# Ledger of designs, part 265: peptides against a protein of PDB entry 6RGO

Target 1, 392 residues: chain A of PDB entry 6RGO
Amino acid sequence: MALKLLGFNQDATCFSVISSNKGVTIYNCDPFGKCFELEKSTSNDEELDFLVEMLFSTSLIAVVDKTIGASKRKKLKIVNTKRKATICELTFPHEIMDVIMNRKIICVVLKSDQIFVYDISCMKLLRTIDVRGEKLKSTSKFRNSEAVGDIGVRVSLSTDNNSILCYSSYSKSDKENAPLNDIVVFDALKCIQINVLPAVHQSNIVCIACSPDGMLMATASEKGTIIRVFKTIDTENDEPILVNEFRRGSRPSRISEMKFNHDNTLLACVGESDTIHIFALPVTTTEADANEDDTLQQSSHSLSSSINGLQYISKGLANRFGKIIVSKIPTQSQQRHVAYIKIPENAKYRIGFPKDTTNTIHICGEDGNYLVYSIPRNEVGPCTLVKSNTFD

## One batch from the design tools (peptide; made by RFdiffusion4, then SolubleMPNN)

Design b2_p22_3_s1 (from b2_p22_3, 12 letters changed)
Fold by OpenDDE base, seed 2:
Structure b2_p22_3_s1 (fold): chain B 392 residues (1-392), chain A 22 residues (1-22)
Amino acid sequence: as target 1 above (392 residues)
Amino acid sequence: REKERKELEKEAEEILKKLESL
């Protein structure tokens, strides 16, 4: 059967797929099995297209039917999976491109480059962010270039209650074709812009991941060769803090998804390449624990010792025109993956990190494989397959 | 885990019930 992956939920306890014959199916990861099915609205052999966002492992899902007719593509349904009932429906002025949620917030991304921010508890609109309108205010000539359908606003939301929203924005360049290479960090609860990271890549940003706590953000451009990790909230001398720069590869390859693990020690990426890459993040020791002298010699030889080289404070060359050029970390300090998973060539995979096992990754493929891997801690190498299941 | 899952499900049910009343 043709499968299309929708992805994992926030804690990788469930994943969603579109099956051409069945419609949307949600699988539970442990114990492995179907937990919900949404039947296709038509008997026709029409290519099914859906957005499905699940609130963790709960009975609350957001669904957009993109299969049939321009009217349904503008409708967000909140569904109770236990009742198999639509509880409420919202209609938008434009096609829905993405939906993300946590326990507090739903964000709806439109083809118009608008982000609608809702309080999930009552579906009250908190904010409309108009990423194009912000560009129009900054540029004297906004051509509505038909954004080639693959380049649009990207978003990521923290899975915690702080509800840190990271989104791609247009650079303030006077060029008619300004790239989506800025990042805005937004408090979705307070509806306040916290930070702006200008020109984080040279080309359009196509993938963003926020950490579960919202303190870190990873970005990749359409080239997918370099991943940058920034602090979201913290700044140094009003400049963005670049924490890490990872090299996925030398060849261009699109990154479709990135995820942090729950303790911010790992970043995984997947895309068009035959390899899922896993990168180690430096453990931010909060300076607070340095003072208590207590002698517990627990010899956790954490791999902290070899990361002595990353004190390259990227002195952003503030060019005279207020363009913070994110200083390229010297190519020698570009970290490689610490672990990897080989996947079939041209297979689309999705990734998720389970909350309870920070060294475990869940992956699922359009090939019908659900796989659990153990990530090596002390060596650079392949991940070890721990569990496998198949789905149709 | 199971406690947190039950708390999340209860919160989701409360949200769904509130949304059904609007």
Scores: peptide ipSAE 0.601, ipTM 0.952, DockQ to the pose 0.877
Fold by OpenDDE base, seed 3:
Structure b2_p22_3_s1 (fold): chain B 392 residues (1-392), chain A 22 residues (1-22)
Amino acid sequence: as target 1 above (392 residues)
Amino acid sequence: REKERKELEKEAEEILKKLESL
């Protein structure tokens, strides 16, 4: 059977899949089993495509039927899984490309490069973000979906109540083909732009992850060789906004997903490569936790010495947006993974971090495997398989 | 775990109930 993975929920307690025979199935991770099924709306042998976003392990899901020929690609449904009922339906002017949510906010990304921000509690529109801006509306060349590949606006939302939205934006180049290589940081509750990070990569950004608390974001370009981690907010202390640069590999490979763990100590990435990579983040000691346990200090000292090489060349152009001169990061400061998982070369995988165990990762594959791995703490090496289940 | 899951489910049920009233 052809499986398509939709991914894990925010706390990796559930994952969603599309089965060509059954429609959408949601699995619970522990105890492992089916918790919800959405049957096919049509008897046609059409390749099923859906967006499904689940609010943690609750009865609330957002669903978009993206199946080819279905007139439903512009419709967002809020479904109560316990009642098996559509509660509300929203219709958009353009095809829905992505849906993300937390306890406060739903964001809907359209093919028009618009982001609609809603209060989940009443489905009130808080903001429409036009990523192309007002000036580019006159060039009616919608990127025809066929000719320009899977390059669109990417989004990530913090899983906390602060609701920090990170999205890719077009660079301010006068060129008709400006890359999606800027990042905007947005408070989705207050509807305020917090920050703009210009030219964080040389090519289009294809993957973004926000930390659960919204304090960090990770970015990867089409090259997928370098992952960059940034602070979302400028700190008053002249601290560098770029906190980490990780090397996934030497060969170009698309990254499809990145996730932070719940304590911001790990960043995982997955994509078209045979390897899930896990990177260690320096523990940002907030001044409050300086009083407990001496034992973790030894690993932090080796990481801090490599960051001091970021020469801020503060000269010239007076744009109020912090000048991240990404181009002069020494290749010597690039950290490799601390842990890895080998996966089948042709299987798409999704990743999630459970809340209760910061050194555990959940993965699921289009091969029908749900796997739980333990991440090594003291050694660089492979993760250890702890639990395995199969799904169909 | 189970307490937090029940609190989240209650919040989702309250949201769904509000959305049914619109």
Scores: peptide ipSAE 0.580, ipTM 0.949, DockQ to the pose 0.898
Fold by OpenDDE base, seed 4:
Structure b2_p22_3_s1 (fold): chain B 392 residues (1-392), chain A 22 residues (1-22)
Amino acid sequence: as target 1 above (392 residues)
Amino acid sequence: REKERKELEKEAEEILKKLESL
């Protein structure tokens, strides 16, 4: 059977899959087993396509059936899994590309590069963010649909109640083909823009992760060679704070997903490569527990490399040479992974961090494997397999 | 864990009940 992975929920207690024969299945991670099934709406042997976003391990899910026709792809259903009932349905003007939620907010990303922000408690529209509209009042010519399936607005939402929304935006370049290489940080509750990180990559951003607390954000471009971690809210001299720059690899490879663990000590990434990479973030040791002599000389050269003011030169020269002057984020010492997991080649995997075990990662594959790994703390090396289950 | 899960489920049930009344 062809499996398609929909991913883990916010705390990695559940994951969702599409089975070509069964429809959508939600699995509980511990104890491992099926907790919900959504049957196919049609008897047709059509390739199933769904979005499913689950509110943690609760009975509340958002579902988009993308399988059949342009009409269904515009409908968001809120489903009570205990009742097996659609509670409400929202229809959008354009195809739904992504759905993310937390306890307060649901965000719906459209193919029009619009983000609809709702109060989940009443499905009241709080804001429509038009990621294109900030750039051009110009023609509704959707980029020709064929080759562009992969380039759209990317979003990530904090899993906490602060509801920090990070999204990719188009650079201020007057060029029709400006990359989605800016990041906007948005308070989804207050409906205010908090921060803008200009030109964080040279190419389109294809993956974003927000930390659970919304204080950190990771970004990756189409190249997927470098991952950058920024502070979301804090700025230094009105400039974005680059916390880390990680090297995933030397070869271009798409990153499909990134996740922070619940204490912001680890960042994992997965994609088209045979390797899940796990990076260590600098722990801001609050001064108190300085007593344990853990002689890992992590030369935390806190190179708070202030992204020094080379931004000013960009405005004047951009007009003359048509070069996208990417803000030169100073090349921090590109850190490598601290841990890794080998996965089968050509198997798509999804990742999740459980809340209660900060050194544990959950992964699931289109190969039907659900795997729990322990992450080494004090050594660079492979993760250790702790638990394995299979699903169909 | 189990307390938090029950609190989350209760919150979700309250949301779902409110949405069913709209």
Scores: peptide ipSAE 0.595, ipTM 0.951, DockQ to the pose 0.875
Fold by OpenDDE base, seed 1:
Structure b2_p22_3_s1 (fold): chain B 392 residues (1-392), chain A 22 residues (1-22)
Amino acid sequence: as target 1 above (392 residues)
Amino acid sequence: REKERKELEKEAEEILKKLESL
């Protein structure tokens, strides 16, 4: 059977899949097993497509039937999984492209580059964000959506109650073909723009991850070679703070998903490549307790040689983007540990970090594998498989 | 953990009940 992955929930306690014969299935990770099934509404041999966003491990899910030919691609259903009932339905003017939620907010992304922000507790519309803005309405003839692949507005929402929404926006260039390479940071509760990060990549942003606390954001472009990590709220001299720059690889490859772990010490990425990459983030020690002079002259055994390829601080970005004060990342934090997981070629995988174990990652594949890996902390190397399960 | 999960489920049930009344 063809499986299509929908992904993990916010805390990686559940994941969702589409089975061509069954419809949507939600699996619990521990104990492993089916916890919910949504039957397909049609007997047709149409390729099933759905959006499913689960509120953690609760009975509340948001569902969109995106199946081709289905008149439902504009409808968001809130479903109670315990009652197996649709509680409410919202209809949108355009096709729904994405849905994201936390305990406070639901964001709905439309094909029109609009983001609808709702209070989850009452489904009251708080804000409509028009990412194209008023000026672009005149010049954007409908880009024939067939030829230029899934270039649309990308969103990520913090899993905390602060509800920091990061979204891709069009650059202010007067060009009809402005890239989606700006980021807006938005307080989804107050409906206030907090920050704007201009031109964070040279090409369209295709992947965004917000940290669970909303304090960090990772971005990747269509090239998928460089991942940038920024502070979301904090600025230095009114300029965006670049915390990290990672190289995933030398070959272009689309990144489909990125995730922070719950303590902001790791960033994982997955996509079209045979490798999940896990990057170490430097722990920003708050300056307070650095008084103990513990001169542990532990011999820096020179694991110098092999890591030379990953840390290209691109000298060239400093000249063309304004004074990105690359705060002097201490040259000692240059040994960023990178872990990896090898996955089958052409298998789509999704990733999630469990809250309780900051050194483990959950992955699931369209090959029907659910895998738990241990992440090495002190070395560069492969992750160790701890648990495996299969699903159909 | 189990306490937090039960608190989250209770919050979700309260939301769902409120939405059913609209």
Scores: peptide ipSAE 0.609, ipTM 0.953, DockQ to the pose 0.874

Design b2_p22_3_s2 (from b2_p22_3, 10 letters changed)
Fold by OpenDDE base, seed 3:
Structure b2_p22_3_s2 (fold): chain B 392 residues (1-392), chain A 22 residues (1-22)
Amino acid sequence: as target 1 above (392 residues)
Amino acid sequence: SEKKREEELKKAEEILKKLEEL
């Protein structure tokens, strides 16, 4: 049967899949088993496509039917899974491209490059973000539906209550074909832009991950060779906003998903390659925990010395948005993975980090495998398979 | 229909409230 993965929820307690014969199925990770099914409403042999976002392990899901011909691609349903009941239905002017949520906020991304921000508690619209801005509305060249499908606004939301929204934006270049290579950091609760990161990659950003606390953000371009990690907020101490640069590989390969673990010590990435890569992040010691073990200081000093090679590109226009040093980190100082998982080359996988076990990763594949891996701490190497289950 | 939606919304709010207490 053709399976399509929708992904894990925020705490990796559940994952969602589309089965061509069954519709949407949600699996619980532990104990492993089906916890919800949304039956196929159409008798047609049409390839099913859905967006499903689950609110942690709750009975609350957001659902969009994206199936070809379904005429429902503009409708968001909020569903109580325990009652199989629709709470509310929202209709948008354009096709829904993505839906993300936490305990406070739902964000809906449209094909029009608009982000609708809602208070989840009452489904009140807080903000409409127009990523194209007012000036570009005059050139109503809608990206023709036939133009190469997958370049759009990317979003990530912190899983905490701070509700930090990171999204890709168009560079201010006067060129008609400005790349989506800027990042905006947005407080979704206050509806305030808190930072803008210009030209974080040379090409369009295709993947973004926000840390659970919203303090870090990871980005990857269409090349998928380099992952950059940034602070979301400017620190008073003139500390560099770019905190890490990781090399996934030498060959171009699309990254489909990135996730931080719950303590911001690991960043995982998955995509079109045969390998899930796991990178170690430096522990940002807040000054309070400075009293324990000397052994971690050596790794932080090597990072600070490589970051000090950041040539400040010169004193130009001090616009009120921070001077982002797009540092050329020398190719030799780019950190590689600390751990990896081999996956089948032709199987799409999704990743999740469980809350309670920071050295464990959950993965699921369109091959019907749900796998739990242990991440090595003391050595660079393969992850160890701990648990396996199959689904259909 | 409407009364049923209000009852389901109230249950979602009760779930959200419990998630804020954790």
Scores: peptide ipSAE 0.166, ipTM 0.724, DockQ to the pose 0.097
Fold by OpenDDE base, seed 4:
Structure b2_p22_3_s2 (fold): chain B 392 residues (1-392), chain A 22 residues (1-22)
Amino acid sequence: as target 1 above (392 residues)
Amino acid sequence: SEKKREEELKKAEEILKKLEEL
């Protein structure tokens, strides 16, 4: 049966899947089992396509049926799962590409590169962000909508009540094909732009993760070789603060999802590769515990020797108008993963970090596996499988 | 009905309020 993964909720207590035979199923992670099922809207053997965003472990879900016809793809339903009742239905001018929420905000991303920001409590529209409208002020030509396959506005929202929204925007380039390589940081509650990070990659951003507290964001481009982590709000001399630059791999591979753990100590990434990578973030130790960390510095030196080759001297693309965030981090000091999980080739996986156990990661695959791994903290190596379940 | 929508919205608000207390 063809499974499609919709992903984990904000706290990784549940995950959602599309089963070709059943429709949308929501699974609880612990205890493992089905907690909700949304029946197919049609008897046709059409390939099911849905967006489902769940509000943590609550009975509140946002649902978009993308299976049939352009009209359904424009409708967002807010559903009470316990009651099997539609609370409200919203209709948009364009196809819905993504839906993200927290306890305060729902963001709806359209194929028009618009982001609709709602107060979840009353479903009041707070803001329409027109990412193209900012581009149209710089570049007159609409991209022909046909080539807009996999390149659209990407969003991530903090899971806390601060509701920090990070989204990809078009660079200020006179080129008709300006990349989506800027990041805007937006206070979704106050509807204020906080920060703009220009040209964080050379190509379109295809993945963004915001930390749960909204203080960090991770970005990856179409190349998926480098992940950059920035501060969202803080700046140094009005310039963006690059905290980390991680190397996922040497070969191009799309990253489909990234997530921070709940204490901002880990960043995981998954995509088209056979490997989930987990990176350690530098903990800002307050001055008191400085004595024990001396041992971890020695092990990082030994792996540095083999990565001599790629001096990408970023000489070339000083295009006149964009301050490219030049990595201040030397290519030799690009951190590798601290942990990894091997997954089947061509199996799509999704990732989630549970709130209560910062050293564990939840993963689920289109192969029907739900897996819980323990993450090693003191050594570089594979994660240990702790729990396994199957779903259909 | 509009009344049913209002009753379900009020219950979403009650869920949200409980999530603010956690």
Scores: peptide ipSAE 0.160, ipTM 0.711, DockQ to the pose 0.096
Fold by OpenDDE base, seed 1:
Structure b2_p22_3_s2 (fold): chain B 392 residues (1-392), chain A 22 residues (1-22)
Amino acid sequence: as target 1 above (392 residues)
Amino acid sequence: SEKKREEELKKAEEILKKLEEL
C-alpha cells in the first residue's frame, strides 16, 4: 500500500500517516501502536491527501482533507480523538496549504499567501497576515502555482507558550518575481511583528524550523546546501544575528523538514537525499557564576568550536538595489554535520526529537519503518539504531 | 515527568471543553 507521511507531533510522542485504503492513522511511539484512525469518507480510488496537526499527545487534532476532487480543501476540522467527533469546522476563502499549532495558537496558511492566526481556546481570529502585502495586490497575475514547484509561504511556530511565529515573506523588490527570501518573526499572542530578517538566502526559502523556546530559527532555500541559524528576537545594532551556518552538502537537494532538539543543542534535517544530517549548535553558556576554585583539568574535549567571534562584519554588499545580503560565512568556516543517518533512496522520512532524551531522534519512513536512533555526543559519525518498529 | 504530562493533558481537555461550548 502507498503510505504518505504527515510527520511527528511537537514532542515526537506520536506520528501520523495516510494509508491509501484506510485514511489517516496516528501511531504512538512508546508504547508503539495505533492510537487513532480516521476512516476514508469516500470510496473513490483517488490519491488521499491530508493535513493533520496533533496537539502534543492530546486528543485534539486539526484535520484538512486535501484529496483531489474533494470540496474540503478549504475546511479545517478540529476533532476530539477520544470522542471521535468534530468539535468545530472553519471554512476559508482559499485552499489550506499548512496548519501549525501549540497550546495557545493555531496558524492556518492559505494558497493566497495569507496566514490566519487563531486563539485555540475559543477559535477566535486574532490576526490575518497578508504576506503579499498591499503592493502585490495590484500585480494580480496569479502565478499559476502549477508550473513553478510548490513555492509558497513557509511557517514555523515555537512549541512553548510564547508562540513565536516565523514565516517566509517576499523581499522588497519592484520586480513581479520577488523571491520568498525574507523571514518575519511574529509574536502570535500579541499579534506584533518582532523582527524582519531580509534576504537570508538568495532563492526562495522552502524550509523553516523554530526552536521549541522560539529563540532560534533555521532556514533553508531551494538549493538545500546551506542551512542558516539565526536568533529570532535578539538583534545586534538593529541587524539579524547569524548564530550558525551549516553545510548539508555540495549537491543541491530539497530539505523537506528541519527540527531542533529540546535544549537547542542539535539541529536535524531531512529531505530528498539518502541522509539525515544532524548538526551541533554551540551551547550558549549562560554565565552561571563560575565559582573560582575547582581546577579539575577534566580535559573534556568540549568541542568548543571556538566560535571565533563571527563579527557579523556587515559588509553589506549593497547589491545594486541596496539589499543587505547576509554576509556569506567563508566556505571553510561552514560547519559540517556531527552525525548522520542513512535512509533508503526515494523513501521520504520525517524526524522528531523526544523531550526527555536530547541525544535521541525518532524517524519514520514511507517504507513503513519507525526507527529510534542514538546520536553520538563526542564523535563525528553514524547514529546507532536503538529501536525499530514497522507500520502498514 | 508524568505529572507534567497529566497537566498538559488536562490543559488540552480544558481547550477541548471550551471548543465544545462554542
Scores: peptide ipSAE 0.196, ipTM 0.791, DockQ to the pose 0.779
Fold by OpenDDE base, seed 2:
Structure b2_p22_3_s2 (fold): chain B 392 residues (1-392), chain A 22 residues (1-22)
Amino acid sequence: as target 1 above (392 residues)
Amino acid sequence: SEKKREEELKKAEEILKKLEEL
């Protein structure tokens, strides 16, 4: 059967797939099994396309039928999976491109480069962010709408209640084809812009991941060779803080998904390559624990010792035009992966980090594999397969 | 913990109930 992956929920306890025969199926990871099925509304051999966003392990899902011809691509349905009932339906002026949620907020991304921010508790519209409109206010020139349909606004939302929304925005360049290479950090609850990270890549941003706590953000461009990790809120001298620069590879390869683990110690990426890469983040010791007790010599030789070479080269080259060029971390300080998983070259995979086990990763493939891997912490190497299940 | 899962389920049921009242 042709499977299409929709991905993991926020805590990697469930994943969603489209089956060409059944429609949408949600699987529970542990115990492994089907927990919900959304039947096809049509008997036609049309290629099914859906967006499904699940609210953690709850009975709340957001669903968009994106199937060609279905005329439903502008409709968001909120569904109670226990009752198998639509509880709310919203219609948008444009096609829905993405839907993300947490316990507080739903964000709906439209093909118009608009982000609709809703309070999930009452489906009240809090704000419409017009990413194109913000560009027009700055540059007077509209992007011709005929630009490659795959390059749109990307979003990521913190899974916590702080509801930090990171989204890609158009650079303030006078060029008609200004790239989507800026990032805006937005408090989705207060509806305020917190930060703007200009020109974080040279080309369009195609993948963004926000950390669960919203304190970190990872970005990748169309090239997918370099991943940059920034602080979201904190600035140094009104400049964005680049925490890490990771090299995925030397060859261009699109990154489709990135995820932080729940303690911000790991960043995973997956895409068109035969390899899931896992990178270690420096443990930000919160300055708070530096003052107390001398006594517990528990020799957790964490790999903290070798990362002494991260000189914060916060050499923002303030070019004469006040454009903060994100200082390229010298190519010598570009970190490689600490762990990896080999996957089939032609299989699309999705990734998720479970909350209770920060050294494990859940992956699922369009090949019908659900796999749990253990991540090595003390050495650079392959992940170890711990559990395998199949689905169809 | 089971208690935390139960609290999350309860919050989702409260959200679902509010959305059913719209």
Scores: peptide ipSAE 0.222, ipTM 0.815, DockQ to the pose 0.795

